# Designs tried in a protein design run: peptides against a protein of PDB entry 3T6J. Part 79

Target 1, 375 residues: chain A of PDB entry 3T6J
Amino acid sequence: PIVESYIGFIESYRDPFGSRGEFEGFVAVVNKAMSAKFERLVASAEQLLKELPWPPTFEKDKFLTPDFTSLDVLTFAGSGIPAGINIPNYDDLRQTEGFKNVSLGNVLAVAYATQREKLTFLEEDDKDLYILWKGPSFDVQVGLHELLGHGSGKLFVQDEKGAFNFDQETVINPETGEQIQSWYRSGETWDSKFSTIASSYEECRAESVGLYLCLHPQVLEIFGFEGADAEDVIYVNWLNMVRAGLLALEFYTPEAFNWRQAHMQARFVILRVLLEAGEGLVTITPTTGSDGRPDARVRLDRSKIRSVGKPALERFLRRLQVLKSTGDVAGGRALYEGYATVTDAPPECFLTLRDTVLLRKESRKLIVQPNTRLE
Target 2, 372 residues: chain A of PDB entry 3T6J as posed
Amino acid sequence: PIVESYIGFIESYRDPFGSRGEFEGFVAVVNKAMSAKFERLVASAEQLLKELPWPPTFEKDKFLTPDFTSLDVLTFAGSGIPAGINIPNYDDLRQTEGFKNVSLGNVLAVAYREKLTFLEEDDKDLYILWKGPSFDVQVGLHALLGHGSGKLFVQDEKGAFNFDQETVINPETGEQIQSWYRSGETWDSKFSTIASSYEECRAESVGLYLCLHPQVLEIFGFEGADAEDVIYVNWLNMVRAGLLALEFYTPEAFNWRQAHMQARFVILRVLLEAGEGLVTITPTTGSDGRPDARVRLDRSKIRSVGKPALERFLRRLQVLKSTGDVAGGRALYEGYATVTDAPPECFLTLRDTVLLRKESRKLIVQPNTRLE

## One batch from the design tools (peptide; aimed at target 1 E11 N89 H263)

Design b2_p26_2 (made by RFdiffusion4)
Pose (drawn by RFdiffusion4):
Structure b2_p26_2 (pose): chain A 372 residues (1-112, 116-375), chain P 26 residues (1-26)
Amino acid sequence: as target 2 above (372 residues)
Amino acid sequence: SGEALNLAFAAATGNSASHGFAGAYY
């Protein structure tokens, strides 16, 4: 459509429980030139799903070209203006017929060297160069194969299923599936507090995982003296964001105030656990004399260590999502999402520095439409 | 007024949803 639109109580992020949605609406025009560069990603999108750490039976049944667009926003009502979105929010529809992927083109043009805190003098160079371009990649993957992948196991009214039980097996355990989503049950209705952050974490992780693929970069025109940087800046940005996320964590209430930032911290912790000097947090000192920190990500160890930690992580997340296992899901997540002062990081002590170097986001003014 | 018009347009298209998680990137 020339004009793309949508509205309702949709994103569930701000419900302390995680079920009730917050009202919004948007009207934006579809840009053509930048869209083809996405429709390409859609065309070859089919294969990639099978590159995911879980078998094809643990994935959605068919596939689709649901849609991927680039929208110049006219009116976005509500609290915020996301860079990209995958909707509608009803999972059942995501599997049965389809969904849509939205990359808002003109919001970007808005959001783009001393404020590059927690990086090094190198780094921020590659950051300034490859952040914008890589943003499109991460978004595309986050939206398309982030939530585009995965399958829900639901018990229909009768004792039957939406799938064949005897032929499905859990790679982690080896047994046959003992858990699932029953009638009326949904992602939010079960995982609740964690559902948003957990699902987002999965999407971003798939983001990096497939951002390691030559083909996607060929789609975005990155290879050779190019294919490096973008991937690096992407991962580096992920780990840095994992650091900045401390600001949005409330230690007193032992509570996270956001899904994305918490998810990013989790991915950071998983990478730190992979160890092998791949990632480091250093309690440095800024030129201003105050405290500070430098995030160190060894790029040469990206494929040899970090990727395994990823696909094992995604495998577990997805496995627990399909069977709808809350116990495992939480135990696997809230454990990773835990914030403490234990070394050799002391995140409780780091958080202060994160708050000192903290940033306050900008404001996006919007145009109107007068009737003549 | 212009925002209300656009919202009314959006409502008239029928593209709407209620309560649930929606993947978004920020």

Design b2_p26_2_s1 (made by RFdiffusion4, then SolubleMPNN; from b2_p26_2, 16 letters changed)
Fold by OpenDDE base, seed 1:
Structure b2_p26_2_s1 (fold): chain B 375 residues (1-375), chain A 26 residues (1-26)
Amino acid sequence: as target 1 above (375 residues)
Amino acid sequence: SGREYLLALALASGNTDENGYTHTVY
């Protein structure tokens, strides 16, 4: 088998300012079958980038073809195990040298070992579909998230010599209809400008890209899904996201008004966006469990994903990108923190729901011994 | 010389307890 490994200060999720990398490392084996799917996705990436809801002027000038590999983790050292990685994490290198995407396939498998009876917050009629398609849908989501999420979008930059990487005279902000009024100055980076929200904001953007592009028939085809299966994968992917948004409340600390996990915050934001879309797309209903204690159900109307969900996500995602590209920290923070705010305001009553989430919290899975079998 | 970081999709967070077991949480 092909063995992959890395070690070092890689991800900065544990840094409140998103700047300092956490020391981590892994050893993994290439999953050839899944890697092949990702390679097909890579082959279509340039075309799929055009489907993103921002003008080409807000997209990278040149697409650099990355490697994309699925890995089965043999060992992992770190505070968290990602489903996928995009390296290097340095933008300058990404822009000039390219990047590599990695999916940690067996991490997904472990996460999906939830028993049906323990699966929380879903309607009974959704549980079987969710169990069946959670894995496949996550493969799609991870691929899109890493490759076309993190791999997309342009930052408008003025270099040290005063030159712009965009035409100030012709590039128009699609949100304002005006010329570009802000950009990154020399020495300014995404992390330095957006600071405390940078990580979560970017994850939210990447997750949103996944949800948005998974609706594209070509994407599902690349992953081998057609017809009803493709629709089920889409549905479960979106369902998983809205459920994750609810689950995310575990990682909110009301006393400190902060989030402890960037990805979960991102997922909550997406939930809020989709709830805001209204029209019955997403419904969270407090219920009483069989034990007589509070429970909740998340419902996603499949028939409204394209008609209601997609447009809402499109608008949101475009705004995320535009604000990111222009380095508009004020606007970006206002947008993101607005959706990331957790209150107990009706109708959702998120703080109350948080109590329910905590009450229904599943026991943590123990990773005692990683194993991989060659068949 | 600020460098921009792109973050990975985290599926699970792991914590090792006092008994040496690693717990994963989504």
Scores: peptide ipSAE 0.021, ipTM 0.511, DockQ to the pose 0.038
OpenDDE base, seeds 2, 3, 4, 5: peptide ipSAE 0.021, 0.021, 0.016, 0.020; ipTM 0.529, 0.534, 0.486, 0.505; seeds 2, 3, 4, 5 fail the geometry check

Design b2_p26_2_s2 (made by RFdiffusion4, then SolubleMPNN; from b2_p26_2, 16 letters changed)
Fold by OpenDDE base, seed 4:
Structure b2_p26_2_s2 (fold): chain B 375 residues (1-375), chain A 26 residues (1-26)
Amino acid sequence: as target 1 above (375 residues)
Amino acid sequence: SGREYLLQLALASGNVDENGYTHVYY
């Protein structure tokens, strides 16, 4: 078997300022069969990057073919176990030196193993479909999230010598129609500039890339889905995201106005974006459970994903990228924190929904270290 | 205690639950 490992101060999720890495490490075995799907995704990455909703000037100047491997994790030392990884975490290194992607396949399997009777906040008609396609859709989402999410976009930089990595005279900000007015100076990084919102913001961008690009037929084909199956995978992926946005409320602390999980905050933001799109795309309905206690249902109109959802996400995702590229912290914070704000304002009444989410909180799964043997 | 402090930090990061079990993220 092919064994991979890594160790070091890597992820900064535990740092409120997003800068200090937590020590972690893993040992894993390469899953060759699953890696083949990601290899196909890598082969299409250069073309798929062009499908992202920002000008080429906001994308990496040169495509650097990354590695993408599916791993079965044998042991993981850290405070949290990822389903996917894109490293290094420095954007400047990603765009100039390249990066590696991994999908932690067996971790994903644990994450989406759900019993029907315990599946909350979905309509009964969606539960079987959700259970059937959650795994495959999650593979698609994680693959896109890592490779084309974290692996996409350019930071505008002025180096220590005063040179720019972009043409100041010709590059136009697509949101303002003006020349680029801000950038990263020497020594400034994504994390250092965006600080408290950096991790969640980047996760939101990556998740949005996943949702956006999963609509592309080529992506689904790469993962082996065609026809009705492809449409179901798309639907379940989007449904999972909007459901996750509701579930995310568990990780919000109203008393401190604080989010405790970067990915969940990101998913809530995406939910807000899709709710804002309106037109019946997403509906969250408070209900009463069979136990007589508060419950809720998330509904996603699959027929409106492309017509309503995609354009809304496109605009939002473009703004995320433009603000990231230009180092516009003020604009980025205003945008992101605006969508990340949790109030009890109607019609959603998110604080009330949070109570429902907490009431319906599912027990966490215990992740057990797997075994291998030589034959 | 040191254990309690570490648990609080881990909880604050959202990477573990109240029982100290790891969360899955990506």
Scores: peptide ipSAE 0.087, ipTM 0.579, DockQ to the pose 0.071
OpenDDE base, seeds 1, 2, 3, 5: peptide ipSAE 0.036, 0.014, 0.018, 0.019; ipTM 0.526, 0.451, 0.467, 0.429; seeds 2, 5 fail the geometry check

Design b2_p26_2_s3 (made by RFdiffusion4, then SolubleMPNN; from b2_p26_2, 13 letters changed)
Fold by OpenDDE base, seed 1:
Structure b2_p26_2_s3 (fold): chain B 375 residues (1-375), chain A 26 residues (1-26)
Amino acid sequence: as target 1 above (375 residues)
Amino acid sequence: SGRELNMALALASGNVDENGYTGVYY
């Protein structure tokens, strides 16, 4: 088997300021079958990047083919095990040298082992479909998230010599219709500028890319889904995201007005975006469980994903990217924190829903050192 | 040198719950 490993200070999402990397390490084995799917995705990446809802001027000038591998983790040392990894975390290197994508496949597989009776917040009619397609849809989402999410977009930079990596005269901000008025100066980074929201913001962007691009037939074909299966994968992927947005409330601390997990915050933001789209796309309904205690149901109207969801996500995703590219911290923070705000305002009453989420929370599964066998 | 650092680009799973969601706490 092909063995992959890394060790060191890599991910910074444990740092509230997004600056300090956490020391971690893993040893894993390449899953060849899944890696082949990702290779196909990589082969289509340049084309798929053009489908993203921003002008080419906001995309990387040169496409660099990355490596993308699915891994089965043998051992992981760290505070948490990621489902996917995109390295290096340096934008300059990503733009000039390329990057490597990793999916930790068996980590995802563990998450798939959900008992139907314990599956919260879904309509009964969706549970079986969700159980069936959660895994496959997640593979799609992770691939898109890592490769085309984190792997996309351009930061406008003025270097130490005063040179710009974009044409100031011709590049137009698609949101304002004006020339670019802000950028990253020498020494400024994504993390340094966006600070406390940088990690979650980026995760939100990447997740949004996943949802947006999973609607593209070519993506589904790459992963081997056609016809009704493809539509089910799309539906479950979107359903998973909106459900995740609800579940995310566990990781909000009302007393501190902060989020304890960047990805969950991102998922909540996406939920808010899709709720804002209205038109019955997403509905969260408080209910009473069989135990007589509060419960809730999330409903996603499949028929409105493309007509309502996609346009809403498109607009949002474009705004995320434009604000990121231009280093517009004020605008970015206003946008993101606006959607990340948790109140008890109707109709959603998110703080009340949070209580419901906490009430329905199940014990966490522990991922322990696996025993790996060759079959 | 104008290096721009992207924050953690990993889709975190962490300790998964019964519903397949995890938290990596700050």
Scores: peptide ipSAE 0.017, ipTM 0.531, DockQ to the pose 0.037; fails the geometry check
OpenDDE base, seeds 2, 3, 4, 5: peptide ipSAE 0.016, 0.017, 0.016, 0.016; ipTM 0.539, 0.536, 0.506, 0.537; seeds 2, 3, 4, 5 fail the geometry check

Design b2_p26_2_s4 (made by RFdiffusion4, then SolubleMPNN; from b2_p26_2, 14 letters changed)
Fold by OpenDDE base, seed 1:
Structure b2_p26_2_s4 (fold): chain B 375 residues (1-375), chain A 26 residues (1-26)
Amino acid sequence: as target 1 above (375 residues)
Amino acid sequence: SGRELDLQFALATGNTDENGYTHTVY
């Protein structure tokens, strides 16, 4: 077996300022069969990057073929076990030297043990479909999230010598129609500039890339989905995201106006974006459960994903990228925190929904010792 | 920097600690 490991102060999710790394380590075995899907995605990555909703000038100058591997985790030490990882975390290195993506495959397998009767916030008609396609859709999302989410975009930089990595005269900001007015100076990084929102913002960008690109037929083909199956995978992927946005409210602390989990905050932001798109794309309906207590249902109109959802997400994702590339912290914070704000304003009444989410919270499932064997 | 995809997305069941992290018990 091929064994992979990493160890060190890697991720900064637990640092409120996104600066200090948390100690993590894992030992894993390469899953060759699952890795093959990601290899196919890597083979198409250069082309798929062109499908992202920003000009080539906002993308990496040179395509660097990354590695993408599915791993079966034997041991993981840290505060939490991820489903996927993109490393290194240094943007300059990712843009100039390359990066590696991993999917923790056996971790994902555990996640799929959802009992239908305990599946919250979905309409009955969606439950079976959700259960059926949750796994496959998540594979798609993980691949896109890591490879083309975290693996995309360019930071505009002025180096110590005053040289720019972009043509100041010709590069146009697609949002403003003007020349680039801001950039990263020497020593400035994504994390240092965007600080408290950096992690969640980046996760939101990556998740948005996943949703956006999963609509591309080539992506579904790479993962082996065609026809109705492909459409169902797309639907469930989007449905999972909007549901996750509702579930995310668990991780908001109203008293502190704080999010406790960057990814869940990101998913809430995406939910807000898609709700804002309107036109019946996403509907959250408070209901009464069989126990007579508050409940809720999330509905996603699959027929409006492309017509309403995609354009909304496109615009949002472009803005995320442009603000990131230009180091526009003020604009980025205004945009992101605006969508990340949790109030009890109608029609959504998110604080009330939060109470419902907490009420419907399931018992904690523990991931125990992985079962890995040689066959 | 945020460069991971958390398990919570897959689980979507609140199987997290107070900080939103899913722990593996070995």
Scores: peptide ipSAE 0.122, ipTM 0.628, DockQ to the pose 0.038; fails the geometry check
OpenDDE base, seeds 2, 3, 4, 5: peptide ipSAE 0.013, 0.101, 0.100, 0.016; ipTM 0.424, 0.594, 0.594, 0.437; seeds 2, 3, 4, 5 fail the geometry check

Design b2_p26_3 (made by RFdiffusion4)
Pose (drawn by RFdiffusion4):
Parts: C-alpha cells; structure tokens; sequence
Structure b2_p26_3 (pose): chain A 372 residues (1-112, 116-375), chain P 26 residues (1-26)
C-alpha cells in the first residue's frame, strides 16, 4: 500500500504484568527505493530459518512473504517511535497466515564522538562508519527472523494437537514433549514479566547469528573490505548496549525497567560466560578524571567462541518457547538477568559509572495535516 | 496540506539503538 497504517492497544511492554497493551497508532507512507533492498531479504528469507539451531519441526509450519517495507512516518501517536516493528502481536496469526515487518525510514535519518563512551579511540571510528549501515541489517533480521522464526505448541480444545507428538523431540533432554500452550494460553499470559524481554533477546541474538552470514551482507552490499567492520560494529554495539543496560536496571527492587536493555545485558553476560578473553570490562578512568570503563571485544574470536554461545542460547530459548516451559525459561533467564557485584566485573559497581556517563534520549517532533 | 517534517531536539546521543529501539510486539 502507498499508505501504511495501524492502531490499537498493541505493544505490551509497559504493563507491570506484561499482558495489557498500550494504545498507539501510526500513519506513514511507503518508500519504494529503500524497500526493494528489503524485499530482497524477504525473497531469500525462506532458507535461513532452517539455519536456526533447532530442527524444522521446532519451527513454524510453512513460511511467507508477510511483508518488509521502509516507511516515512507521518503520524506516530503514543509514547514512542520504534525503528522497526513486527506485527500484529497475535502469535497464532504469525504462524497461520502471516505477519508484517516494518522498517521506518525517516526516523533513522534523525538518529545518527565524545559521546561514544565505553569504547576505544579505535572502535568509535568503525562505529561512526558502520553503525548506520549495520543498523538496517540488525533491524531486518530482528524483525524478520527475530520473531519470524519459532513455533508454538498449543493444545487445541480436544486432546489433539497442532502438531504430531510422537515425532517431536527436545534436543536438550531427548525425551518427547511433556509441555505446551493449552487453550486460551499465550506468550504474555504465561511468561508475563519476562515474556517481552525474553522474546526480544531471542530476536536480537538471531540478529547477530544471521548477521554473521555472507548472503545477508551481499543483500545489504557488504563484503570483502566491507563484510568485516559492519559485523564487528554490530556485535561490539551489542556488547556495549549490554553494558549501558545497567542504567535501566533497578537493584533495590531487583527489577528491570525494560525488555530490550535487559535482553541486551543478558546477551552480554552470555558472551562474557563464553570467556576465552573474547569480551572484557575494564574499570578505567576517563580523561576528566572521574571513573570510566572500556568494553573490549576481540574480533578474531567471534566465530570460534561467540557463535557457539549464541546458537546454544537460541536453541535453549526456542526449545523452552515451543513447549512453553516457564520454569526452565525463567531459571535460564532470570539467572542470566541477575545483577550482582561479583568480579571480575562488579556490575553493581559498574552501574554507577554507567549512570555518570548516562545519556538522556532526544525528542522527535512531528508534523500535522491541516484540512483545507 | 502538510505543515512540515520530522525533526529532532535535545543533546547528542551516542547510540541509535538507545534512541529508537527496534521492537517486536507480542
């Protein structure tokens, strides 16, 4: 459509429980030139789902070209203006017929060297160069194969299923599936507090995982003297964001104030656990003399260590999502999401530095439409 | 008739993802 639109109580992020949605609405025009560079990604999108750490039976049944667009926003009502979105929010529809992927083109043109804190003098060079371009990649993957992948196991009214039970097996355990989503049950209705952050974490992780693929970069025009940097800046940005996320964590209430930032911190912790000197947090000192930190990500160890930690992570997340296992999901997540002062990081002590170097996000003014 | 275009106000921000995150609604 020339004009793209949508509205309702949709994103569930701001419900302390995680079910009730916050009202919004948007009207934006579809840009053509930048969209083809996405519809490409849609065309070859079919194969990639099978590259995911879980078998094809643990994935949605068919596939689709649901849609991927680039929208110049006219009116976005509500609290915020996301860079990209995958909707409608009803999972059942995501598997049965389809969904849609939205990359807002003109919001980006808004959001783009001393404020590059927690990086090094190198790094921030590659950051300034490859952040914008890589942003499209991460978004594309986050939206398309982030939430585009995965399958829900639901018990329909009768004792039957939405799938064949005897032929499905859990790679982690080896048994046959003993858990699932029953009638009326949904992602938010079960995982609740964690559902948003958990699902987002999965999407971003698939983001990096497939951001390691030559093909996707060929779609975005990255290879050779190119294919490096963008991937690096992407991962580096992910780990840095994992550091900045401390600001949005409330230690007194032992509570996270956001899904994305928490998820990012979780991915950071998983990478730190992979160890092998791949990632480091150093309690440095800024030129101003105050405290500071430098995030160190060894790029040569990306495929040899980091990727395994990813696909094992995604495999677990997805496995627990399909069977709808809350116990394992939480135990696997809230354990990763835990914030403590234990070394050799001391995140409780780092958080202060994160708050000192903290940033306050900008404001996006919007135009109107007068009737003549 | 359109009055104008999108604009931005405020201090500099180091991270784009921090400014405008990509979301997947559930």
Amino acid sequence: as target 2 above (372 residues)
Amino acid sequence: TLTGELSAEGEDVGDIDFQVPTKGFT

Design b2_p26_3_s1 (made by RFdiffusion4, then SolubleMPNN; from b2_p26_3, 9 letters changed)
Fold by OpenDDE base, seed 1:
Structure b2_p26_3_s1 (fold): chain B 375 residues (1-375), chain A 26 residues (1-26)
Amino acid sequence: as target 1 above (375 residues)
Amino acid sequence: VLTGELSVEGEEVGDVDYQVPTVNYI
């Protein structure tokens, strides 16, 4: 077996300022069979990066082939176990030296074991599809999220000598049609500049990349899905995201106007983007459960994913990237916090929905250290 | 980092209802 491990101050999600790493560590074993899918994704990464909705000038100047492996965790020490990891967490190093991606495959597998009768907020007709394809769709999402999400985009930088890593005269901001007016100065980083929104914003970007690129036939083919199965994987991936956006409300603290979990905030933002797209793409309907208490249903119109969802997500994702690349904190904060705001405004009434989410809260699963044996 | 449902902090822990499939690592 191939054993991998890491330990140290790595992830900053618990830092309110997104800068200080939490001490964590794992020991894992390489899942060779699943890793082969990610290797195929890596082989297509350079081409898939071109499918992202920003100009090449906003992408890395040189493609650096990353490593990508699927790992089954034997032990994990930390506040939370991730499903995927992209390291290092330094954009400069990612751009100049490269990065490694991992999927924690057995974490994903455990996440899929939701009992049908306990599966909240879905229509009955979607539950069976969701149960069937949650796993496969999440493999796709993790691969795209880590490799092409976190692994994509360029930061515009002026170095200590005053030199730019972009041509100021020729690079045009696709949102404004103007030359680049802002960038990162020497010593400025993503985290230092975007601070309180940095982690969640980046997760939102990466999740959005996943949703956007999972629509690409080549991606589904890489994962071994064709025809109706590919469409079901896409549907369930998007459905999972919009459901997660509703579930995210658990992690909002109204009294403090803050989010306690960066990824859940990101998922809520995506839900808001897709709701804003309108046209019946996403519908959240308050209902009454069989117990006579409040419930809700999320509906995603499959037929609207490409026609309504993709264009909305494209525009949003491009804006995220452009604001990130240019270091436009004011614009980035305005955009992101706008979508991350939780109010009780109709039609969604998110604060009321939050009460429903809390009422319907499922028991958290624990990951127990697996046993290994020689056979 | 991508987090699944399991990585989200929750207060209530239910019973173990799932077993991860056996994988051959050799």
Scores: peptide ipSAE 0.084, ipTM 0.607, DockQ to the pose 0.065
OpenDDE base, seeds 2, 3, 4, 5: peptide ipSAE 0.066, 0.018, 0.068, 0.042; ipTM 0.594, 0.579, 0.619, 0.509

Design b2_p26_3_s2 (made by RFdiffusion4, then SolubleMPNN; from b2_p26_3, 9 letters changed)
Fold by OpenDDE base, seed 4:
Structure b2_p26_3_s2 (fold): chain B 375 residues (1-375), chain A 26 residues (1-26)
Amino acid sequence: as target 1 above (375 residues)
Amino acid sequence: VLTGELSVEGEEVGDIDYQVPVVNYL
C-alpha cells in the first residue's frame, strides 16, 4: 500500500483572522482506483482552467501540474476531518511552486451515508435521487473545489523590489474596465489582507468553481458519468449546495452577527446568489412536518441550472476572483458580507428559517477510525 | 479544504454504524 501523511499547523479556519494554523495530522492510504479519476482531472486541468469566468490575466501565468490523490484516512488528528485538501494554503506558493490536492475518500463515503427518513428539507421526489447521487456528485465537487477552486486564480503582487507580476499598462479589470488599481504588496497575503472573511470567501470561491465547472461535459466524463447520469449528478450537486445553504443557518449566531463555520457561511452565500438570480431557480418553502412542527423544502429547478444558475454564478464567481486578485478588501468585504447577511426580511425570512433548521437539526456524525487487514 | 456535512456542531452524536466498502490497497 501507498501511505501518505502530513502534520503541522495547516488550516486556519478556526482562527477568526484566518492567520493562525491549527495543529493537524493524518495518516492515510492511497485509493488507487479513485486516484485515477483525479489523475484524469489533473490531465484536463489546464484546459478546464480556461473555462473559468475570468481573463487569463487573472489566472496563473504558468500551469503547474499538481498532484491529486484520493486517500482513505486511517487516523486524523484535528478539530474536523475535511473531505478534500489543497496545500499549501499560501496563494503565492500555489501560483509559483505548485500544490497538492487530496480527496479523503472514506470521509466522503461516511458523509454520504444518509437515511432517507432523516433527509431534511428536500422534496420527496428528490430524496431517492439525492441518496443515489450524493456520493458521486460530491466526489466531483471535491475534485473541482480543490484542484480548480483552490488551485485557480492569480494574486497580483508587487514584490519587495517594486516589480509587478502583471503588466500594469495592459491588464484590465473586467469589472471596472480600468487598469489594475490595487494589488498585494510585499508581505501581504490573502489571509492577512482579507482577514475575517478570507477563509469563508475562499471556500465560497472554490465551491462556486465546483458548481460552475461541474456543468462541463468533460468533467462528468472524467468521473465516468454520461447522459442522464451526468445530468442527475449535476442536479444533485447543485441541489446539495442549495440545501447546504439552508442548513448553514445553524452556524449563524444572530446575537453576535457572526458565522461559526467558514464553509457553511460560503454555502449560504451561494444560496443567496442563486436565490437572487430568481426566475424560479431556487425556492425555499416553509412547510409543516408530519409532527405538526415547522419544516421547509428546498426546490431546485433543474431546467434552469444552465439558463439561470450558471450565468448568476459566473458573474458572482468572476467578481470574487477579481476582488481577490486585486486585493480589493473593501470591495470584497462589501460583496461577501452583503450576501452573508442574515435577516428576517421577506420573502426568505432567513432568521425564521433558521429556527426551522435548528428544530430539524440532525445529530452530529461520529467518525470512527477504520482498520486495515491482510488477506 | 472542503468539509462535508460532518461539520455539524452538535452535542449529541447519534450512533450510526456505516460500513464502508473494503478497498484493496495493494
Scores: peptide ipSAE 0.121, ipTM 0.650, DockQ to the pose 0.060
OpenDDE base, seeds 1, 2, 3, 5: peptide ipSAE 0.119, 0.026, 0.018, 0.045; ipTM 0.575, 0.530, 0.530, 0.522; seeds 1, 2, 3 fail the geometry check

Design b2_p26_3_s3 (made by RFdiffusion4, then SolubleMPNN; from b2_p26_3, 10 letters changed)
Fold by OpenDDE base, seed 4:
Structure b2_p26_3_s3 (fold): chain B 375 residues (1-375), chain A 26 residues (1-26)
Amino acid sequence: as target 1 above (375 residues)
Amino acid sequence: ALTGELSVEGEEVGDVDYQVPVVNYI
C-alpha cells in the first residue's frame, strides 16, 4: 500500500480572522482506483481552467500540474474531517510553486450513507436519485472544488521592488471595464486582507467552480458518467448544494449575526444566488410534516440548471474571482455579506426556515477509525 | 478544503453505523 500523511497547522477555518491554522494531522492509504479518476481530471485541468468565467489574465500565468490523490483515511486528528484538501493554503505559493489535492474517499463514502427516512427537505421523487447519486456527485464536486476551485485564479501582486505580476496597461477588469485599480502589496495575503470573510468566501468560490464545471461533459466523462447518468449526477450535485444552503441555516446565530461554519455559509450564499436567479430554478416551500410540525421542501428545476442556474453562477463566480484577484475587500465584503445576510424577509423568510431546519436537525455523525487487514 | 455534512459541528451525536467498502490497497 501507499501511505500518505500530513501534520501541522493547516486550516484556518476556526480562526475568526482566517489567519491562524489549526493543528491537524492524518494518516491515509492511497486508493489507486479512485486516484485514477483524479489523475484524468488533472490531465484535463489546464483545459478546464479556460472554461472558468474569468479572463486568462485573472488565471495563473502558467499551469503547474498538481498532484491529486484519493485517500482512505486511517486516522484523522483535528476538529473536523474534510472531504477534500488543497494545500498549501497560500495563494501566492499555489500560483508560483503549485499545489496538491486529496480526496478523502472513505470520508465521502460515510457521508453518502443517508437513510431515506432521515433525508430531510427533499421531494419524495428526488430522494431515490439523491441517495443513488449523492456519492458520485460529491466525488465530482470534491475533485472540482479542490483542483479547479482552490487551484484556480491569480492574485494581482506588486512585489517589494514595485514590480507587478500583471500588465497594468493592458489588463482590464471585466466587471468595470477599467484598468486594475487594486492589488495585493508585499506582505498582504488573501487571508490577511479579506480576514473574517476569507475562508467562507474562498469556499464559496470553490463550491461555485464545482457547480459550474460539473456541467461540462468532459468532467462527467472523466468520472465515468455519460448520458442520463451524467445528467442525474449534475442534477443531484446542484440539488445537494441548494439543500445544503437550506441546512446551512443551522450554523447561523441570529443573536450574534454570525456564521459558525465557513462552508455552510458558502452554501447558503450559493442558495441565495440561485434563488435570486428566479425563473423557478429553486423553490423552497414550507410544509407540514407527517408529525404535524413545520417542514420544508427544496425543489430544483433540472431543466433550468443550464438556462438559468449556469448564467447566474457564472456572473457571481466571475465577480468573486475579480474581487479576489484585485484585493477589493470593500467590494468583496459588500457582495459576500449581502448574500450571507439572513433575514425573515419574504418570500423566503429565512429566519422562519431556520426554525424549521433546527426542528428537523439530524444527529451529528461520528467517524470512527477504519481497520486494515492483511489477507 | 471541502467539508462534507459529516464535519459539521453539532451538539447531538446519534448512533450511526456506516459500512465502508472494503478496498484492496495492494
Scores: peptide ipSAE 0.160, ipTM 0.719, DockQ to the pose 0.064
OpenDDE base, seeds 1, 2, 3, 5: peptide ipSAE 0.138, 0.088, 0.123, 0.111; ipTM 0.704, 0.657, 0.647, 0.638

